# Ledger of designs, part 79: peptides against a protein of PDB entry 6RGO

Target 1, 392 residues: chain A of PDB entry 6RGO
Amino acid sequence: MALKLLGFNQDATCFSVISSNKGVTIYNCDPFGKCFELEKSTSNDEELDFLVEMLFSTSLIAVVDKTIGASKRKKLKIVNTKRKATICELTFPHEIMDVIMNRKIICVVLKSDQIFVYDISCMKLLRTIDVRGEKLKSTSKFRNSEAVGDIGVRVSLSTDNNSILCYSSYSKSDKENAPLNDIVVFDALKCIQINVLPAVHQSNIVCIACSPDGMLMATASEKGTIIRVFKTIDTENDEPILVNEFRRGSRPSRISEMKFNHDNTLLACVGESDTIHIFALPVTTTEADANEDDTLQQSSHSLSSSINGLQYISKGLANRFGKIIVSKIPTQSQQRHVAYIKIPENAKYRIGFPKDTTNTIHICGEDGNYLVYSIPRNEVGPCTLVKSNTFD

## One batch from the design tools (peptide; aimed at target 1 N80 C88 M123)

Design b2_p23_7_s3 (made by RFdiffusion4, then SolubleMPNN; from b2_p23_7, 7 letters changed)
Fold by OpenDDE base, seed 5:
Structure b2_p23_7_s3 (fold): chain B 392 residues (1-392), chain A 23 residues (1-23)
Amino acid sequence: as target 1 above (392 residues)
Amino acid sequence: EKPSSPSKEEIEELQKLLEEEEK
């Protein structure tokens, strides 16, 4: 049967899939097994499509029926998985494109490039973010819905209670075809825009990941050759702080998902390539712990010598047109992966980082494989398979 | 157009679910 992967929850304790015959199935990772099934409401041979966002391992899920021809594409259902009941239904003016949540906030992304931010505790609308802004409303050119299929607003939300929302926005260009290459950082609880990162890529941003604490953000464009990591809140001279620039590959390949591990030491990416890449982030040594353990310095020195070449070239050339050109890190200082996983060609995979084991990664494939890998700490190389399970 | 708002009953059931998962 064709499986369609939906993804892992926030802490990689569960993942969701669409089965053509069953509808939505949620699997628990440990112990491995089915924990929830949402039955298909229609007997038709229509290709099932759903959005499912989980709230950690809780019995709360958000579900959108995205099936072609379904009148339900505008409906968000909150479902209690223990009761197998819809407990709340919200109808939106446009098709829902994405849903993301944490313990405080649920964000709903529409095809209209609007983000609706809700307080999850009462489903109160806190903010409507119009990513197109008022100027683009006058140009009634709805992007012809057929030709620009995959380019929409991308979002990522911190998994903590700070609820830092990162979203892609249109660059301030007078061109009708402005790229989605700006990032806005938004405090979803306070409903305040806290930062704007202009023109972080040359083309549309297709993937964003926020760190669990909301302090870091990773971005990738349609080319998927370069991943950039920024600080979300901090600025240097009113310019965005580029922490890392990673090279995934020399050939263009779409990145479908990126995730940070729980302690912000690793960034993983997956997409259309046969390889999951894992990058090391510099450990922010708080100055305080520099005093005690002389013995750990030797292993960190080999990684730190490659990191010290990252001059913070915070030389944003503020061009006279207010375009901050994110300084290109020289190709020689572009970090490669520290670890990788080979996956089957043309198999879609999703990734998750468990909370308690920062050096493990969970992956699942449309091939029906759930795999747990150990990430090497002291060497550049392949990840080691620790556990495997199959699902149907 | 604005999104719909949940009913009081839907909010009470949601709050009950969240309180059951915080214990």
Scores: peptide ipSAE 0.517, ipTM 0.943, DockQ to the pose 0.905
OpenDDE base, seeds 1, 2, 3, 4: peptide ipSAE 0.471, 0.475, 0.514, 0.517; ipTM 0.924, 0.926, 0.894, 0.894

Design b2_p23_7_s4 (made by RFdiffusion4, then SolubleMPNN; from b2_p23_7, 6 letters changed)
Fold by OpenDDE base, seed 2:
Structure b2_p23_7_s4 (fold): chain B 392 residues (1-392), chain A 23 residues (1-23)
Amino acid sequence: as target 1 above (392 residues)
Amino acid sequence: EEPSKPSEEEIKELQKLLEEEEK
C-alpha cells in the first residue's frame, strides 16, 4: 500500500500515517497498535494528502485535508479522536502549508508566507506574522508561488509552555530572489520577537528544529551538508551564539526533519539519504549542579577532550555594513555524527525522541516499519535495534 | 482576508476537550 508519513507527536508516544485505502491512521508506540483512524471522505482514487498535528498523546488533533479541492486546503479542523468528531473548523485566506502546536499555542503556516498564532484554549488569534511584509516594501514582486515549489516559510515550536517559535525569514537583500536564510525567534505567548539570526545559511533554510525547552535551535539549508545549532534567546554582544556546527555529509542531500531529544544532549536528522545521523550536543552544566558530584567528572573528560578544540571564535566580524556574518566555524571544528541508523534507500522516514529514555530514538518508514533504536553514548557507531513493529 | 473565527459552541467543545485531557 502507498503510505505517507505524517510524523511523530511531540513526545514520540504516537505517530500518524496516511494510508491510500484508509485515510489517516494514528498508531500508539507502546503498546504498539492502531489507536485512531480518520476515514477518507471520498471514494475516489485521488492521492490522499493531509496535515495532521497531534497534541501529545491527547484526543486533540489538528487536521487539514489537502486532497480535495482548493477550499479544503484552507480549512483547519480540530478533531476529538475519542468522539471521532470535528469540534472546531477554521477557514484561512490561503492554502495551509504547515500546522504546529503545543499545550498553549497553535501556529498555522500559509502559502502566503503568513504565520497565524493562536491561543489553543480559546482559538483566539494572538498574532499574524507576515514574513513577506518584513521584506522591505520596495520589491513588490511576490515570488510567483508556482516556480519555487518546496521553498516556503519553515517553523518550529518548543514543546514546553514557553512556546518559543522559530521561523525562517527573507534576508534584507535588495535581490528579487532573497533567500529564506534568516531566522526569527519569537515568544508566541507574549507575541514578542526575541531574536533575529541573519544569514544562518547561504541558501534557503528548509529544516528547523527547536529544542523542547526552546533554548536551542537547529537549522539546515537546501544543501543539507551542514547543520547549525544556535542559542535562541541568549546573545553575545548582541550577536547570535553558534553552539555547534555539524557535518551530515559531503554530498548535498535534503534534510526533511530534525529533532532534539528531551534533555538537549542529542540532535537527530533524517532526509533523502540512506542514513539517519545523530549528533551529540555539549551538555550545558547549569551552575547549580557544579557543587556536589566532583567525583563523576573524571570519566567524562575522555569525550570532552576531543570536543575542547571548539574555540568559541565568537569573533563575529561585524562588517561595517551591519551584516552579522555568522562566523564560519573552521571546517576543522565541524563535528560528525556520533551515531547513525541505516535506512532503506528511497524510503522516507520520520524520527521522534521519547521523553523517558534520552538514549532511545523512535523511527517510522513509508515501508511500514516502526523501529526503536538504542543510541550508543560511549562510542561512535551504529545504533542498536531494540524493537520492531510493522503497520499497513 | 482574515481567517474565520470559531463559534462559541466550538470554543466550549474545545475547552471541554482540553479540560478532559489535563486530568
Scores: peptide ipSAE 0.562, ipTM 0.951, DockQ to the pose 0.907
OpenDDE base, seeds 1, 3, 4, 5: peptide ipSAE 0.561, 0.545, 0.555, 0.557; ipTM 0.951, 0.948, 0.949, 0.950

Design b2_p23_8 (made by RFdiffusion4)
Pose (drawn by RFdiffusion4):
Structure b2_p23_8 (pose): chain A 327 residues (1-135, 151-284, 335-392), chain P 23 residues (1-23)
Amino acid sequence: MALKLLGFNQDATCFSVISSNKGVTIYNCDPFGKCFELEKSTSNDEELDFLVEMLFSTSLIAVVDKTIGASKRKKLKIVNTKRKATICELTFPHEIMDVIMNRKIICVVLKSDQIFVYDISCMKLLRTIDVRGEKIGVRVSLSTDNNSILCYSSYSKSDKENAPLNDIVVFDALKCIQINVLPAVHQSNIVCIACSPDGMLMATASEKGTIIRVFKTIDTENDEPILVNEFRRGSRPSRISEMKFNHDNTLLACVGESDTIHIFALPVTQRHVAYIKIPENAKYRIGFPKDTTNTIHICGEDGNYLVYSIPRNEVGPCTLVKSNTFD
Amino acid sequence: SVEEYEEELIENLEKLPKEIDFS
């Protein structure tokens, strides 16, 4: 089958790719190279490694499952790339759905909507967050820098009226203090959530409305959450998979089940800005590094890696600059 | 430095037991 289940780094330095053949490879961007290659841990052809989230450019990797079910739901391994050794092997009562890391805080998301927060220096569990215990699946996002700030979708006070709903809660994982609770920002479920690297901004994706809403995160008034801007969906409602914020928080990238990737600018310093054409029934992941604000890195399941440029003052499409092919 | 910090973090993780269980 195709080389599916791409993962993208926080700093846009490298990307995680599950080669359907054997193990998982991690490439670099500059210079491009085979950075890390995981050995054989397979027994059948279509069984897939699912979840890999990494540090910035380091040797520290978070790896989850290999087998379809033998040791998948209840595993987390911490591996150094230079010496291929497992350090800590944590076990969890449910199936892991997503893992997000940063320099200070490690988050583990379970299928039962439990979020485990760890101080990464000693792996002491800071707090267990019973989201489903209070009231598709929960989508969680986190800031990259320090003062790492956690964002998760929570259910509303209409559990009696119907089973599924999605509001937003802002949480400071550094001090384990809930900062702001946002109301039902959508009339539908929440498909994907992106938080700014500095933790000041947040994006929301709806399945039905397909309109991205941006709210201030922490400095927002206590009385009411502050809405920043909205972005035109285009000609057709489409499911969104992954969104990213620029380092200066002037740009927002959007990708999904669509022909095109949309680029949204920010009035921090309207409907559409830059659009990147994409093959229809193939899936891609997004990133952009810290070095420049004009370069956008693209990861594709077709086997191609592309680097596009952004037009500052033109509403035109992006210009391709650099490309390379996968394995 | 970043490099020194990464090494110290790996050393601190090695001081922990290999298997840790949570409920």

Design b2_p23_8_s1 (made by RFdiffusion4, then SolubleMPNN; from b2_p23_8, 12 letters changed)
Fold by OpenDDE base, seed 4:
Structure b2_p23_8_s1 (fold): chain B 392 residues (1-392), chain A 23 residues (1-23)
Amino acid sequence: as target 1 above (392 residues)
Amino acid sequence: SDEKELEELWKKLEELPKHIELK
């Protein structure tokens, strides 16, 4: 059967899939099993297309039926899975491209490059972010909506209550075809722009991940060869802080998803390649709990030795147009993966990090495999398969 | 508990209009 993966929830306790014959199915990861099914509303052999965002392990889901007609693609349903009932339906002026949520916020991304930010508790609109509007004040030409292939505004939201929203924005170039290569960091609760990271890639950003705590973001472009990790809030001399630059590969390959683990020690990426890559991040010691006393010489020879120093980004050469280009870390200093998972060629996979186990990753494939892997701590190598289940 | 915060969230959401049109 053709399966389409929707993804894991925020804590990787559940994942959602579209089955061509059944509709939307949500699986619980442990114990493994179906926890919800949204029946196919149409008897037709039409290819099902949905957006489903789940609020953790709760009965709250946001659903967009994209299968039939431009009108349905503009409707967001908030559904109670336990009651099998629609709580409310929101209608948008444009097609919904993405939905992301946490305990406080729902963000709805439209084909118009607008982000609607809602207080989940009352479905009150807090902010409309017009990602084009910052540009449209300069250029009246609507990009013809037809040639907008898979390049749109990308978003990621912190899973915590701080609700840090990272989104791709259009570079301040007079070019009609400015790339979506800037990142904006936004406090979704306060509705304040915190930071702007200009030109973080040379091409459009196609994948963004925010850390669970909102302190880090990862970005990948259409090339998918380099992943950059930045601080979200902190700046150095009003410049963005690049924490890491990772090399996924030498060949271009689209990254479909990236995720941080819950302690910000790992970043995983998945996409069109036969390999899930897992990168180690430096432990961001928050300097705050420098309480004096505990001289515990834990001589743990952890793999920290290969984290060669923070290469200070030499002050980005402000080009003649005032754009800070993040200085390319020399290709030799680009970190590789610390761990990997081989996946079937042409199988789309999704990834999730469970909250309770920092060295475990959940993956699911359109091949009908749900797999749990252990991530090696002390060596660079393959992950070990711990658990496997199949779904249909 | 996260569960109680979510039960309160559910109650608030059930009080909402079934249809919210953005004009």
Scores: peptide ipSAE 0.153, ipTM 0.816, DockQ to the pose 0.830
OpenDDE base, seeds 1, 2, 3, 5: peptide ipSAE 0.149, 0.151, 0.150, 0.130; ipTM 0.814, 0.816, 0.818, 0.798

Design b2_p23_8_s2 (made by RFdiffusion4, then SolubleMPNN; from b2_p23_8, 11 letters changed)
Fold by OpenDDE base, seed 5:
Structure b2_p23_8_s2 (fold): chain B 392 residues (1-392), chain A 23 residues (1-23)
Amino acid sequence: as target 1 above (392 residues)
Amino acid sequence: SEEEELEKLWEKLESLPKKIVLE
């Protein structure tokens, strides 16, 4: 049967799949089992395509029927799974490309490169973000959305209540073919832009992950060889703070998903390669808790704490040929994975981190495998398989 | 609890118009 993975929920307690015969199915991870099914509304042997975004383990889901030929690709349904009832239906001017949510916000990404931000509590539109901006006024060449294949606006939302939205944006270059290589950090609740990270890669951003707390963001380009981790809010001298640069591999390979664990100690990535990579993040001890009043004498030795803040010198040396030279961070600063999982080369996998077990990762494949791995803490090596289940 | 807050959220959502057309 053709399975299509939709992904894990925010805390990896559930995952969703499309089964060609059953429609949308949601599985609980522990105890493992089918918890919800959305029946196929069409009798046709059409290849089913859906977006399903879950609100944690709750009965609330957002559903888009993306099936080819379906008039429903512009419709978002909010569904109560316990009642099997549509709560509301939103109709958009363009095809829905992505839906992401937390306890406060729903973000809807359109094929028009618009992001609609909603207050989930009342489905009130808080903001429409037009990522194409004013450039659409001068060039009536709508990039024929057919020729710009899988390259659209990418989004990630913090799973906490701070609701930090990170999205890819077009570089300010006057070129008709400006890449989606800027990142905007947006407070989705206050509807304010917090930060802009210019030219974080040389090519379009194809994957973004926000940390659960919204303090970190990971980015990957079409090349998928380097992952960059930035602070979202903090800046150093008005410049973006690069926390980490990770090397996934030497060969180009698309990254489909990245996730932080719940304590920001790990970043996982999955894509077209036979390997899930897990990277260790330095725990930035926020110095805030060291206010214990230890009155010991002010010996004024300026320990220049070498904050090895790699200032991401966004010297976009626009070389005379208008190539954005992202300063090649020395290959010596590129960290490798600390852990890995081997997966079948031809199977699409999705990843999730459970909240309560920071050294555990959940994965599921279009091969019908749900797998739980333990991540090694103190050693570089393979993850250990702890649990396996199958689904159809 | 987080669950009780979410149940109250659903009760509020169920009070919404079944169809919202975005202009």
Scores: peptide ipSAE 0.147, ipTM 0.770, DockQ to the pose 0.816
OpenDDE base, seeds 1, 2, 3, 4: peptide ipSAE 0.115, 0.112, 0.107, 0.107; ipTM 0.763, 0.760, 0.750, 0.749

Design b2_p23_8_s3 (made by RFdiffusion4, then SolubleMPNN; from b2_p23_8, 12 letters changed)
Fold by OpenDDE base, seed 5:
Structure b2_p23_8_s3 (fold): chain B 392 residues (1-392), chain A 23 residues (1-23)
Amino acid sequence: as target 1 above (392 residues)
Amino acid sequence: SEEKELEELWKKLESLPKVITLE
């Protein structure tokens, strides 16, 4: 049966899938098992397509029926899974491309490159973000590309209550074909733009991950060879702070998903390659709490982890055209993965980090595998398989 | 508890109109 992966929830306690025969199924990760099933409402042999965004392990889900020919592609349903009841329905002017939420906010991304930001508690619209802006309204060539690969606005939302929204935006180039290579950082609660990271890649951004706390963001372009990690809020001399630059590979390969772990020590990426890559992030010791004089002599053995000085190469070389080119970290200082998982080349996988075990990663595949891996701490190498389950 | 906050969230959501038309 054709499985389609929808993904993990925010804390990797559940994942959702589309089964061609059953409709939407939600699995609990531990103990492993089905926790919800949304039966197919239509007897048609149409290829099912859905967006499902979960609110953690709760009975609240957001559902969009994206099935081809469905008049429902513009409708967001908020569903209580315990009651099997639609709470509310929102109808949008355009097709829904993505839905992301946390405990405070729902963001709905439309094919029109609009982001609708809602207060989840009352489903009140807080903001409509028009990513195209006023100038591009005239050249409303709606990308009529039914191509599953079309470069739309990408979003990521912090899983915490700070509700930091990172989204891809068009560069200020007066060219009709401006790339989606800027990032905007937005406080979704206050509805304030916090930061703008211009030209973070040379091509369109196709993947964004926000850290759970919203303090970090990871970006990947269509090339998927380099992942960049930035601070979201902090700036140095009004310039974006590049924290890390990771090399996924030498060959172009699309990254479909990235995730931070819950303590911002790891970044995982998955996509069209046979390998999930896991990168180590430097622990940013916030210098602030050094003042409490607590004399406890704990002989913390000097694990001189040679964290070779992360020279914050904050110096964006402004090119002659005022474009901040994020200074290419010299190719020699591009960090590689610290851990990896091999997956089947043709299987789409999703990734999630559980909250309680920062060195564990959950993965699920369209091959019907749910796998739990342990991430090595002190060595560069493969992850160790801890648990394996199958789903249909 | 997070569960109690979420139960209160659901009670709020259940009080909403079943159809919210965007203007």
Scores: peptide ipSAE 0.194, ipTM 0.822, DockQ to the pose 0.784
OpenDDE base, seeds 1, 2, 3, 4: peptide ipSAE 0.112, 0.080, 0.140, 0.098; ipTM 0.779, 0.759, 0.799, 0.770

Design b2_p23_8_s4 (made by RFdiffusion4, then SolubleMPNN; from b2_p23_8, 11 letters changed)
Fold by OpenDDE base, seed 4:
Structure b2_p23_8_s4 (fold): chain B 392 residues (1-392), chain A 23 residues (1-23)
Amino acid sequence: as target 1 above (392 residues)
Amino acid sequence: SLEKELEELWEKLESLPKVITLE
């Protein structure tokens, strides 16, 4: 059967899939099994398309039926899975492209490049973010959206209560085809813009990941060859702090998803390639006061590879147009993956990091595989398969 | 607990209008 992956929840305790015959199924990861099913509302052999965002392992899901008609694609249902009931339905002026949530906030991304930010506790609209701004509303001919593929506003939200929202924005080029290559960092609770990272890639950003604590973000462009990691809030001389630049590969390949683990030590990426890549982040050792006393010479060669955080103060090559282009880190300082997983070619996979095991990654495929891998810490190499389950 | 925060969230959400249209 054709499966379509919706992805893992915030803590990788559950994942959701579309089955052509059943509708939406939510699986629990441990113990592995079905925890919820949303039946197909229509008897037609139409290809099912849904957005489903689950709030952790809870009975709260946000559902958008994208299968049938322009009207349904504009409706967000908040569903109680225990009661099997719709609590509320929100209708938007435009098609819903994405939905993301945490314990405090729901963000709804529209095809109009608008982000609606809601307080989940009362479904009150806190902010409408217009990523195009008022001036671009007039000149944006709706790109005949059939041929211009999946290029829209990308969002990621911190899973903590700080609710740091990272989104892609149009660069201030007066060109009708301005790329979505700026990042805005937004406090979704206070409704304040915290930071702007200009021109983080040369082309549109197609993938963003925010760290669970909202302190880091990862970005990838349409090329998917380079992943950049930035601080979200902290700046150095009002300039964005580039923490890492990772090289996924030499060949262009779209990255569909990136995730940080819960302690910000690992970044995973998946996409159209036969390989999930896992990168190590520099551990910010808090200089906790090394009180003098404990002479224990445990030469734990912590291969803390001193990833010398070359604070490349990327003196943004102010290209002649005053935009700080994040300077390419020299190709020699581009870090490779520390671990990888081989996946079937042409199988779409999704990734999740469980909270309690920082060296474990959950993956699921449209091939019907749910896999748990152990990530090597002391060597560069393949991940080890720990658990396998199948779903249909 | 997250469960209690969610029970309180459900009670609040159940008090809302079943259909919220954005104009």
Scores: peptide ipSAE 0.166, ipTM 0.798, DockQ to the pose 0.866
OpenDDE base, seeds 1, 2, 3, 5: peptide ipSAE 0.143, 0.108, 0.137, 0.164; ipTM 0.798, 0.780, 0.802, 0.800

## One batch from the design tools (peptide; aimed at target 1 S59 I87)

Design b2_p24_3 (made by RFdiffusion4)
Pose (drawn by RFdiffusion4):
Structure b2_p24_3 (pose): chain A 327 residues (1-135, 151-284, 335-392), chain P 24 residues (1-24)
Amino acid sequence: MALKLLGFNQDATCFSVISSNKGVTIYNCDPFGKCFELEKSTSNDEELDFLVEMLFSTSLIAVVDKTIGASKRKKLKIVNTKRKATICELTFPHEIMDVIMNRKIICVVLKSDQIFVYDISCMKLLRTIDVRGEKIGVRVSLSTDNNSILCYSSYSKSDKENAPLNDIVVFDALKCIQINVLPAVHQSNIVCIACSPDGMLMATASEKGTIIRVFKTIDTENDEPILVNEFRRGSRPSRISEMKFNHDNTLLACVGESDTIHIFALPVTQRHVAYIKIPENAKYRIGFPKDTTNTIHICGEDGNYLVYSIPRNEVGPCTLVKSNTFD
Amino acid sequence: EEEEEEEFAEEIIEKLEELVEEEE
C-alpha cells in the first residue's frame, strides 16, 4: 500500500513517515537525509505504526505501537536515535490517540478522552484530565515554546439534551491551572485544533460549518472570549485535518480533504490569501520553519516533499522552490 | 542553537536513565 501516516515536526526541521514496507523513517529538510530508520518490528503487511511525535531536532522520540493489537493501546517508548535504545516504557489504561510534546511538557491523549500531563524532566504525572469523565473524538493541541499552553475540546452543558457537543477549554499545563473556558464556538463537532507556537492564538475546525474561527488564548478578557477573525471556506464544505500557525502569527495554513491548501494572513500586526494546488485523493501534512516567513514546507503521501514560497502582497498561488522525493 | 537543543535533550536522557536505575 501507499506510504501513509505522515507526522510533522514542531520546528519544521524534519517529518515522520511510516513506510509501509518496513519500520519508520525520519528525514531531514536541510540538508535532506535519512535521519533515523527504525528496524523490522513486523509480522504482516498492512499493520501500521500509528503515532510518532518528536522533539525539535533532537534524539528524543515518542513512539507508540507496532503490532495491530499486541502492544499498542498501552505502550509508550522513549528512544534515543543515535543509540537505538528504549529508556522509559510507560503503560496506560486505554488506547493512545495522539501525543504532543514540547520542551517542558509531554501530553498523552487516550481514546477515553483522558489527557496525561507530564513534567518531562522526571516523567512525573502532573495531572489526569478526565474530559469524558465530566460530561468522533477529542482533538488536542499545544504550544511549542515554553510557557507551554494546552488546548482541548470539551463537551457542553447539553449532555442531557444530546450525546455529542464541542466547546473549547484553555489550560496552562505549566502550572496545571485552567485559564479560560470558551463556549460552544460551533454548531457541530470539532475536527482539528491548532495552537500558536507562542500560545497566544488558537484555531478551530468544524465538520459542518467548515469555517475556521480564531480566538485569543490567555490575554483575552475574563468577561468574554475575544474572537479575532473568520476565514472563507471556499466553494464547498470540506473536512479539515491539520492546521499550523506561523512563528510571527501572521500566517495560518490549512489542509484537508480538498483540492487546495489555503493560506490565511493575520491582522495582528481576509477571506483567502495564498492557495497551493494539491492532488485530489492524496493526503498531505503542513509545516514552516523559524528561519523565514516566506517558506512553507509540504509533506505528501505520494512520495514528494515540496517547499513553496508565499506571496506577501499578491492573492496568487504559491511558487514552488525546492523539491525532493521519498523512500 | 541546534547544539544547545541536543545538549538539553542529552541531559534529560541522562536524568531518565538514572531514575530507571534507581527504580530497578

Design b2_p24_3_s1 (made by RFdiffusion4, then SolubleMPNN; from b2_p24_3, 11 letters changed)
Fold by OpenDDE base, seed 3:
Structure b2_p24_3_s1 (fold): chain B 392 residues (1-392), chain A 24 residues (1-24)
Amino acid sequence: as target 1 above (392 residues)
Amino acid sequence: ERKKLEEEAEEIEKKLEKLAEEKK
C-alpha cells in the first residue's frame, strides 16, 4: 500500500499518515497505536492528498483535502478527533499549500504566495502577508503557478507562545525570476516584522525550521549541501546573525524537513538522501544562568576558539548594497554531523524530537516503520535503535 | 503538562463552537 507521511506534531507525541485504503490515520508514539482515523469520503482510486496539522497531542486538528479533483483544496476544516466533528470551516481564494500552528496561531499558506495569520482561539484574521506584493509592481508577471511545481513560500512557526513566524521571501532583484532566498522574521501575535535576512542562499530556500523558542532558524536551499543557522533577532552586541554553518554533504540532495530539539542543542535534517544528519549547536548560555552547574563547562571551551575566523566585513560597505550577511564562512569552519541514521534509499522519512528526552529522536517512514533512536553524547557516530514499531 | 494542553484545547474548541453558532 502507498503510505504518504504528513509528519510529527510539535512535541513528537503523534504522527500522521495517509493510507490509500483508509484515508488519514494518526498514531500515538507512546504507547504506540492508532488514536484517530479519518475515513476516505470517496471510493475512487484517486491518490489521496491531505494536509493535517495537529495541536500537539490534543483532539484539535486542522485538515485540508488536497486530493486531485476535490473541490476542497481551498477549505480548511478544524476537527475534533474525539467527537469526529467539524468545529469550523474556512474557505480561501486560492489552494492551500501549507498549514502550521501552535497554541496561539494558525498560519495558512496559499498558492498565491499569501500567508493568512489567524488567532486560533477565535479564528480571527490578524494579518494577510502578501509575499508577492512586496515585489515592485513592475514585475507583476505572476509566476505561472503551473510550471514551478515545487518552489513556493516556505514557513516555520515557533512552538512556544511567542509565535515567531519565519518565511521565505523574494529578493528585490529586478529579474523576473527573483529567487525565494530572503527570510522574513515576523511576530505573528503582534503582526510586526522583526527582521529581514537578505540572500541567505544563492538559490531558492526549500526548507526552514524555527527553534521551539523562536530564537534560532535553520535554512536550506535547493542544493541542500549547506544548512545555515541564524539568530532571528539582532542582538545589541555586534554578534553575527549567522551563528552556524553545517555541511550535510558535497552531493546536491533536497532537504524536506529540519527540526531543532527542545533545548536548541541539536538540529536534525532529512530528505532524499539515505541519511538523517544530526548537528550539535553550541549552547548560547545567556550569562544569567552561569551560577550553578560547573560540570558541563569543560567541553564548550574547545569549540568556541574555532569560530574566530568570521572576518568582520567592515560596516562601510553594508550601506550601499544591503547587509551581506553571508560572508563566505571559510570551508574549514563548516561543521559536519555529530550523529547520523541510515534510512532506506528513496524512502521518505519524517523526524521529530520528544520534549522529555533531548538525546532521543523519533522517525517514521513511508515503509511503515516508526523508530526511536538514541543520539550518542560523547562520540561522533551512528544513533542506536531503542524502539521499533510498524504501521499500515 | 498533557492535562493542561487538553484543557487549553477544550477552551479553544468552546470558543470556536460559539463563533460558529454566532455566524449562523
Scores: peptide ipSAE 0.370, ipTM 0.884, DockQ to the pose 0.844
OpenDDE base, seeds 1, 2, 4, 5: peptide ipSAE 0.209, 0.153, 0.325, 0.291; ipTM 0.812, 0.795, 0.868, 0.853

